# Peptides against a protein of PDB entry 4ASU, part 28

Target 1, 270 residues: chain A of PDB entry 4ASU
Amino acid sequence: ATLKDITRRLKSIKNIQKITKSMKMVAAAKYARAERELKPARVYGVGSLALYEKADIKTPEDKKKHLIIGVSSDRGLCGAIHSSVAKQMKSEAANLAAAGKEVKIIGVGDKIRSILHRTHSDQFLVTFKEVGRRPPTFGDASVIALELLNSGYEFDEGSIIFNRFRSVISYKTEEKPIFSLDTISSAESMSIYDDIDADVLRNYQEYSLANIIYYSLKESTTSEQSARMTAMDNASKNASEMIDKLTLTFNRTRQAVITKELIEIISGAA
Target 2, 83 residues: chain B of PDB entry 4ASU
Amino acid sequence: FTFASPTQVFFNSANVRQVDVPTQTGAFGILAAHVPTLQVLRPGLVVVHAEDGTTSKYFVSSGSVTVNADSSVQLLAEEAVTL

## One batch from the design tools (peptide; made by RFdiffusion4, then SolubleMPNN)

Design b1_p10_1_s4 (from b1_p10_1, 3 letters changed)
Fold by OpenDDE base, seed 2:
Structure b1_p10_1_s4 (fold): chain B 270 residues (1-270), chain C 83 residues (1-83), chain A 10 residues (1-10)
Amino acid sequence: as target 1 above (270 residues)
Amino acid sequence: as target 2 above (83 residues)
Amino acid sequence: PPPQVELFDL
């Protein structure tokens, strides 16, 4: 490579490093906000799931309709955030199909749609876009919940798949259950709950759905911003190492050029 | 007893004496060892009676309340404010 | 194609 080629490459990598550093700072700010907003959201969401855990709600084996909701976003450059959710969705869909279940899919975030569209197009009920530019709100979760309810798909049970935030360096793709009104109302374990009005139970379940979606969005957002921050940090470090290597190569190449010129002068080949 | 909105936590696994909640079917008091139930909140006043005798008041917009067999309670409001 | 819903600021 000529000195000019090395210089051009150095300039390019330095520019990339500036971009990745800037993106890291933006991701860090968004992460700090997301983590702060996740704290109450987690209490709220885990509180909503408490019924299903304590009542040990089970779907009868004769029930065949299963819904999978994958939660992610539209934005890239966040490591394995989208692929991990999509992988879990594929695995779950395959397991359910092998068990003779009918599977339908909802994708939250355009990345889920883009990854699964070719292989699972016929299973999609609805997809959501414009996810991840702003922090998710309970209103957003309510819109998603209402769209599901208005889809006309009468699922028996479902799974919501999202990345749960563990720490700034760790997330885990997890699944939480979604149950239909019919499944809850018919569950033997629900018999201990005193005289529940059908309208009350319906409204309760609508809140429960919105609650778990909201929780999942907050976990996903925090995980994504943390992963993006880490990815941009790694990219910046890799760029720094490459700059150091290329700078060394530049210096060696410059010395070689000078030496060659001196030899040409001494040899009279000039 | 857990009481939270999407944006704020008021109580997290706390021990309380009594919680009065406004439900669509009517206001009721949740005491220790209350029978399991599910209810939906209407706009109104939540009153939390602590074991030390202190009383806290909140206004809630909507949401749900769950009383479990283990006497745990989850009060989940869409919006809630301290009064 | 399945319907696509845009989430906006409410």
Scores: peptide ipSAE 0.334, ipTM 0.936, DockQ to the pose 0.017
Fold by OpenDDE base, seed 5:
Structure b1_p10_1_s4 (fold): chain B 270 residues (1-270), chain C 83 residues (1-83), chain A 10 residues (1-10)
Amino acid sequence: as target 1 above (270 residues)
Amino acid sequence: as target 2 above (83 residues)
Amino acid sequence: PPPQVELFDL
């Protein structure tokens, strides 16, 4: 490689390093906020899921309609965040199909749509975009819940798949159940609950759905920002190492050029 | 007893004496060993009676309340503020 | 293609 080629490559990598460092700082700020906002959101979301755990709500095996909600975002450069969710969605969809279930999919975040479009396009009910620029709000979750309820798809059971935050360096793709109003109302385990008006139960289920979606969005966001921060840090380190290597190559090449020029002068071949 | 909004936790698995909640059907008092129930909140006042006799008041906009068979309670408000 | 919904700031 010529000195010019090395210099051009050095300049390019230095620019990339600047970008990745800047993105790391932005991700770090967003992570700190997301982690703070996740604390109450987790209590809130886990609280909403408590009914399903305590009542041991189960869907009858003869029920065939299943909904999968995948939760992610629109933005890349965050490692395996999107692919992990999509992979689990695919696995779950395949398992359910093998069990003779009808499967429909909702994608939260454009990345889910982009990954699954070719293989699962006919299974999508709705996709959501403009996810991840701002922190998710309860309003966002309510919109998603409303669109699901208004989709006309009468699912028996569902699953919401998202990345649960563990630590700054760790997340886990997890699944939580979603139950239809009919499944909840018909569950034997619900018989111990006092007579609940059908309208009350419907409203309760709407809140429950929004609550769980909100929780999943907060977990996903925190996981994503931490993963992005790590990815940008790794990219910055890799760039630094490459800069060092290329700098050494540059210096060696420069010395060789000088030596060659001196030899040409001394030999009179100039 | 757990009482939270999406953005704030007021109680997390706490032991309380009584919680008064505003439901669509009226005010409802949750006591120890209350029968399991599901309710939807209307805008109004939540009053938490602690075991030590202290009372705390909150305004909630909407949400849900769950009383489970194990006496666990989840009060989940869309918005809530301390009064 | 499935419908796409944009989440806007409410």
Scores: peptide ipSAE 0.345, ipTM 0.940, DockQ to the pose 0.017
Fold by OpenDDE base, seed 1:
Structure b1_p10_1_s4 (fold): chain B 270 residues (1-270), chain C 83 residues (1-83), chain A 10 residues (1-10)
Amino acid sequence: as target 1 above (270 residues)
Amino acid sequence: as target 2 above (83 residues)
Amino acid sequence: PPPQVELFDL
């Protein structure tokens, strides 16, 4: 490689490093906020799931319609965040199909759509974009819940798949159940709840759905920002190592050129 | 007893004497060993009576309350503020 | 293609 080639490559990598460092700082700031906001959101979301866990609501095996909600975002450069959710969605969809279930999919975040469009286009009910530029709000979750309810798809059972935050270096893709109003109302375990009006139960379920979606968005956001911070840190380190290597190569090449020029001067061959 | 909004936790697995909640069907008090129930909140006042005799008041917008068979209670408000 | 919904700042 010529000195010019090495210099061009050095400039390019240094520019990449600058970008990745900047992105790391942005991700770090967003992560810090997301982690703070996740604390109450987790209490809120887990509280909403408590009924379904404690009542041990089960869907009869003869029920055929299953909904999968995958939660991620629009933004890349965050490691395996999107692919992990998509992988779990694919696995779940395949298992359900093998069991003779009808599967429909909702994608939260354009990355889910992008990954699954070719293989699962006919199964998508709706996809959501403009996810991940700002922290998710309860309003966002309510919009998603409303769109699901208004889709006209009468699912029997569903799954929401998202990345749960564990630590700055760890997340886990998890699945939580979603039940239809009919499934909840017909569950034997619900008989212990005193005279629940059908309208009350409907409204309760609507809130529960929004709550769970909100929770999933907050877990996903925190996981994503931490993963992006790590990815950008790794990219910056890799760039640094490459800069060091290229700088050494540059120095060696420069010395070789100087030596050659000196020899040409001394020999009179120039 | 758990009482939270999406952005704030007021009580997390706490023991309380009584919680008065505004529901769409009317305001009612949740006592120890209350029968399992599900209700939807209407805008109004939540009053939490602690075991130590302290009373805290909150305004809530909407949400849900769950009383489970294990006597656990989840009060989940869309918006809530201390009064 | 499935419908795409944009989540706007409320």
Scores: peptide ipSAE 0.343, ipTM 0.922, DockQ to the pose 0.017
Fold by OpenDDE base, seed 3:
Structure b1_p10_1_s4 (fold): chain B 270 residues (1-270), chain C 83 residues (1-83), chain A 10 residues (1-10)
Amino acid sequence: as target 1 above (270 residues)
Amino acid sequence: as target 2 above (83 residues)
Amino acid sequence: PPPQVELFDL
């Protein structure tokens, strides 16, 4: 490589490092906000799931229609955030298919669509984009819930797959159940709730779905921003190491050029 | 008793004497040993009666309330404010 | 291709 080539590469890497450092700071700010907003969202979301856990709602085995909702975002440069969700979606879809279930997929965030397009394009009901620019709102969750309910796919049971936040350095891809109105209404465990009006139950289920989606979005966002912060930190460190290596190479190359020029001058062979 | 909105927690696994909630079917008073039920909230006032006799009032926009067999209650409002 | 929905603040 010529001195010019090395200099160009150094400049490029330095610019990348500036970008990654900036992105780290942005991710850190978004993470701090997301973590604060996750605290109430977790109570809210876990509260919404309490019925399903306490009632031990189960879908009969003869029911075949299964929905998978994968939750991520549109934005890359966040480590394994998207691939982790996609991997679990693929695994779940394969397991369900092997069990003779029909599987449909909803992708929240364009990255899910992008990753699964080749292998699962025919299974997608709907995908959502413009995810991750701003913190998710309950309104966003409601839109997703409504699109699901209006999709015309009469699922029996579903799963929502998302990254649960553990700490600034850790997330875990998890799954929570989603039940259709029919599954809830027909569940034996719901017999203690028999006095509930059908319209009330429908509305309740709609809220429950929105609540769970909202919770998943908040967990996902917090996990993503944390992972991005880490990824950008690592990228910045890697760039620093490359800069150091290239700087050494530059210095060595410069010395070699000077030596060559001196030899040419001394030998008269210019 | 858990009472939360997406953005705020008012009660988290607290013991309360009574909670009055505005439901679509009418006013609903939840006592500690209330029968299991599911309801949807209408815009209105939530009144929480603590064991110590303290009464707290909240305005909620919409949401759900769950009374479970174990006497746990989840009041989940889309929006809620203290009054 | 499946429909794509854009999420905006309502």
Scores: peptide ipSAE 0.323, ipTM 0.936, DockQ to the pose 0.017

Design b1_p10_2_s1 (from b1_p10_2, 5 letters changed)
Fold by OpenDDE base, seed 2:
Order: sequence, then structure tokens, then C-alpha cells
Structure b1_p10_2_s1 (fold): chain B 270 residues (1-270), chain C 83 residues (1-83), chain A 10 residues (1-10)
Amino acid sequence: as target 1 above (270 residues)
Amino acid sequence: as target 2 above (83 residues)
Amino acid sequence: SVFEQLLAAS
């Protein structure tokens, strides 16, 4: 490589490093906010799931319709955030199909559709776009919940798949159950609960769905921002190492050029 | 007893004496060993009676309340403010 | 792109 080529490459990498550093800072700010907002959201969401865990609600075997909701975002450059969710969605869909279940898929965030559209296009009901630009609100979750309930697909049981935040360096893709009103109403384990008005139960379920979606969005957002911050940090470090290597190469090449020129001068004077 | 909104936690797995909640079917008090039930909140006042005798009042907009067989209670309000 | 390479190496 010529000195000119090396210089051009150095300039390019240095510029990229500036971008990755800036992106890291932006991601860090968003992460800090997301983590702060996740604290109450987790209590709220886990509280909403408590009924299903304690009542051990089971879907009868004769019920065959299963809904998979994958939660991510529209934005890239966050490591394996999207692929991890998609991978688990694929696995779950395959397992359910093998068990004779009908599977439909909903993607929260455009990246899920981008990954799964080719292989699972027939199973997709809807994809929610414009996710990840702003922190998710309960209103956003309510809109998603309402659209799901009004989609016309009468599922018996569902799975919401999202990345749960563990730490700044770790997330885990997890699955939480979603149950239809009919499944909850017919569950034997619900018999211990006093006479519940059907209208009350319907409204309760609507809130429950919105709550779970909100929780999943907050977990996903925090995980995503953390992963992006880490990815940008790693990219910046890699760029630094490459700059160091290229700088050494530049210096060596420069010396070689000088030496060659000196030899040519000496040889030509002969 | 857990009481939270999407943006704020008021109680997290706390022991309380009594919680009064406004539901669509009417206001009721949740005491120790209350029978399991599910209710939906209406706009109104929540009153939490702590074991030490202190009382706290909150205004809630909507949401749900769950009383489980293990006596755990989840009060989840869409919006809630301390009074 | 160089950017993609830097990200892939992370």
C-alpha cells in the first residue's frame, strides 16, 4: 500500500471512531434514562404477571391457536438484540407447530419483520413500526394491546418474547405468557377467585395485556440501549487498535520510501 | 402488597393492615386473608393503612387490583398520585 | 464498509 492509501485509510477510520464515540455517548444517555424508567416498569409489569404465575393458568390441549409477539425495535447497531428475539421466536414457532398448534406472529419493531418475513410471511399478522425512536409510554403499549385485541385473530394462548435487562453487559431473551379472555375464564385454577363479573374480567385482561406489553417494551429498550453502548464502545476500541497498527505501517512505509530514494540517488550518481 | 403505576412505585411487597380501593363494582377494603378476587379500578381514592397505624391516601385513575390466595395483593394503576 | 467491519469484529 502507498503512503497515500494508508493515509486515506487512517483518515477514514479516525472519522468512524469519532462517529462511534458519539453514538456511544448518545446510547449511554438513553440507557441511563431507560434504566431509570425500567425500575418502576418492572415492578408494574411483574405485578401484572403475578396472577398468571400464581394461578398456574393452563391452556387446554384441544386449543390450538397460539400467538407469538416478538418485541424489539426499528433501530440497528445494537449487537444481537434483534437476532436473539427472532431466534427464540423461530424456535417457539417450530416447537408449537410440532405440537400441532396454529401459530401466528406479531412483530413489535420493524427489525423482526426484516428477519422473519421470508421464512414466516404466512404467519405474520401485523408489524408495529416506528418503535425505538422515543421511549415507550403506557399509551404506546395500550395502542398495541388494543390493536392486537381487535386484530380478529382469536388466539387461545400467546407468548411475548423480549430481551430482559440484567446488567449493562448482559440481557436475556425471555418468554412470558399471554392468555385470552376465554382461557382465563375457563381455567380451573381460577375457581378460587370469587365470582368475577365477565365485564370486569374483560377489562382486567385488557389492562393486563397492556401492562405486559409496556413491561416488555421497557425491558427491550433498556437492553437495546445497553447493547448499543457496548457495541459502540467495542467498535471504538477496535478502531483505536487499527489506527495504531496502520500508524506503524505508515511509519515503516515512509522509512522504506526514504531509503529507496536514497539508494536511487546514490545509484544514479554512479 | 404492591402498589405501582407505570412510572412510580408506591409499595413493593410491603406488609399492610388494610387497603381501601375504588372499584367499578364499589369500594371495598382489602384486609389480611381476604378471599382471592380480581377487580378493576375506577377513578377515586386509595387508602393504605400501614401496620404502624399510619395512613396514606392516593388518587388513582384506572387499573386493576388482584388479591391472590397467598394474600399477596397487586394494585396496578394507570395513573396515581399521592395526596 | 469499514464501519461494518469494526462492528463485526465486536
Scores: peptide ipSAE 0.171, ipTM 0.930, DockQ to the pose 0.012
Fold by OpenDDE base, seed 1:
Structure b1_p10_2_s1 (fold): chain B 270 residues (1-270), chain C 83 residues (1-83), chain A 10 residues (1-10)
Amino acid sequence: as target 1 above (270 residues)
Amino acid sequence: as target 2 above (83 residues)
Amino acid sequence: SVFEQLLAAS
């Protein structure tokens, strides 16, 4: 490579490093906000899941319709955030299919569709786009919940798959159950609850779904921003190492060029 | 007793004497060992009676309240403000 | 791209 080529490459990498550093800072700011907002959201969301855990809602084996909701975003450059969710979705879908279940998929965030489109396109009901640009609100979750409930797909049970935030350096892909109104209303374990009006239960279920979706979005967002921050930091470090290597190459090449020029002068071949 | 909105936590696994909630079917009080129930909130006043005798008042919009067999209570409001 | 390479190396 010529000195000019090396110089151009150095300049390019340095510019990329500036971008990755900037992106790291942006991700850090978003992470800090997301982490703050996750605290109440987690209490809220876990509270919403408490009924299903305590009541031990079970779906009869003869019920075959299963919904998988994958939660991520539209935004890339965040390590394995999207692939981890997709991997678990694939695994769950395969297991359910092997058990003779009908599986439909909802993607929250366009990246899920991007990964699963080729292999699971026929199973997709809907993909929600424009996720991840702004922090998710309860309104956003309500819209998703409403769309799901109005989709016409009468699932019996489902799974919501998302990345749960652990720490700035760790997340875990997790699955939580969702149940249809019919499944909840027909569950034997619900008999202990006092005379629940059907309309009340329907409204309750709508809130529950919105709550769980909201919770999953908040966990996902926090995990994503943390992962992006880490990814950008790693990229910046890699760029630094590459710059160092190229600088050494530049210096060596420069010396070689000088030597060659001297030889040409001495030999009169210049 | 857990009382939260999406953006704020008021009570987290706390012990309280009584919680008065506004539901679509009417206002009712949740006492210790209340029978399990599910209700939907209407806009109105929530009153929390602590064991120490203190009373806190909140205004809530919509949401849900769950009383479980194990006496756990989840009050989840879309919006809530302290009064 | 160089950017992708930097990300992949991490």
Scores: peptide ipSAE 0.189, ipTM 0.922, DockQ to the pose 0.012
Fold by OpenDDE base, seed 5:
Structure b1_p10_2_s1 (fold): chain B 270 residues (1-270), chain C 83 residues (1-83), chain A 10 residues (1-10)
Amino acid sequence: as target 1 above (270 residues)
Amino acid sequence: as target 2 above (83 residues)
Amino acid sequence: SVFEQLLAAS
């Protein structure tokens, strides 16, 4: 490579490093906020799931319609955040299909559709876009829940798949159950609950769905921002190493050019 | 007893004497060993009676309340404020 | 792109 080539490459990498550093800072700020907002959201979401765990809600085997909700965002450059969710969605869909279940998919965030479009396009009901530009609100979750309930797909049970935040360096893709109103209403384990009005139960279930979606969004967002921060940090470090290597190469090449020029002068071959 | 909104936690697995909640069917008090039930909140006043005799008041907009067989309670409000 | 390479190496 010529000195000019090396210089051009150095300039390019330095510019990229500036971008990655900037993106890291932005991600860090968003992460800090997300982590703070996740604390109450987790209590809220886990609280909503408590019924299903304590009541041990089961779907009858004869029920075959299953809904998979994958939760991520529209934004890339965050490591394996989207692919991890998609991978688990694929696995779950395959397992359910093998068990003779009908599977439909909802993607929260455009990246899910982007990954699964080729192989699972026929199973998609809807994809929610414009996720990840701003922190998710309960209102956003409610909109998603409402759209799902109005989709016309009469699922019996489902699963919501999202990345649960563990730490700044760790997340875990998890699955939580969602149940249709009919499934909850017909569950034998619900018999211990006192005379519950059908309208009350419907409203309760609507809140439950919104709650779990909200929770999943908050977990996903926190995980994503953390992962992006890490990815940008790693990219910045890699850029730094490459700059150092290229700088050494530049210096060596420069010396070689000087030496060559001196030889040409001495030899009269110019 | 857990009482939270999406943005704030008021109680997290706390032991309380009684919780009064406003539901669509009317206000009711949740005591120890209350029968399991599911209810939806109406806008109104939540009163938490602590074991030490202190009371706290909150206004909630909407949400749900769950009383489980194990006496655990989840009060989940869309919006809630301390009064 | 160089950017993609830097990200891939991470």
Scores: peptide ipSAE 0.180, ipTM 0.934, DockQ to the pose 0.012
Fold by OpenDDE base, seed 3:
Structure b1_p10_2_s1 (fold): chain B 270 residues (1-270), chain C 83 residues (1-83), chain A 10 residues (1-10)
Amino acid sequence: as target 1 above (270 residues)
Amino acid sequence: as target 2 above (83 residues)
Amino acid sequence: SVFEQLLAAS
């Protein structure tokens, strides 16, 4: 490589490092906010899931329609955030198919679709785009919930797959159940609940779905921002190392060029 | 007893004497041995009666309330404010 | 891209 080539590469890497450092700072700020907002959201979301856990709602085996909701975002540069969700979605879809279930997929965030489009395009019902530019709100979750309920797919049971935040350096891809109104209404375990008006139950289920989606979005966002922060930090460090290496190469090459030029001068070789 | 909105937690697994909630079917009081039920909140007042006799009031918007067989209660409001 | 390489090495 010529000195010019090395210099150009150095400049490029230095510029990239500036970008990664900036992105790290932005991610850090977003992470801090997300983590603060996750605290109440987790209580809220876990509270919404309490019924399903306590009632031990089971879907009859004869029910075959299963919905998988993958939650991530549109934004890249966050390590394995998207691929982890997609991987679990694939695994779940395969397991369900092997069990004779019909599987449909909803992607929250464009990255899910990007990863699964080739292999699962026919199973996709809808993909929600424009996720991740702003912190998710309950309104956003409600919109997603409503669109899901109005999708025309009459699922019996579903799974929402998202990254649960553990710490700034750790997340875990998890799955939570979602149930259709019919499944809840017909569940034997629900018989202990006092006579619930059908309209009340419908509304309750709509809230539950929105609540769970909201919770998943908050977990996902926090996980994503922390992962992005880490990824950008690592990229910045890698860039630094590369700059150091290239600088050494530059210095060596410069000396070699000088030596060559001196030899040419001394030898008279033009 | 858990009472939360998406953005704020008021009670987290707390023991309370009674919670009065505004539901679409009417306001009702939740006691420790209340039968399991599911309800949807209407805008109105939530009154929490603590075991020590203190009473706190909240205004809530829409949401849900769940009373489970184990006497656990989840009050989840879309919006809630202390009064 | 160099950027992608830097990210992949993480």
Scores: peptide ipSAE 0.170, ipTM 0.932, DockQ to the pose 0.012

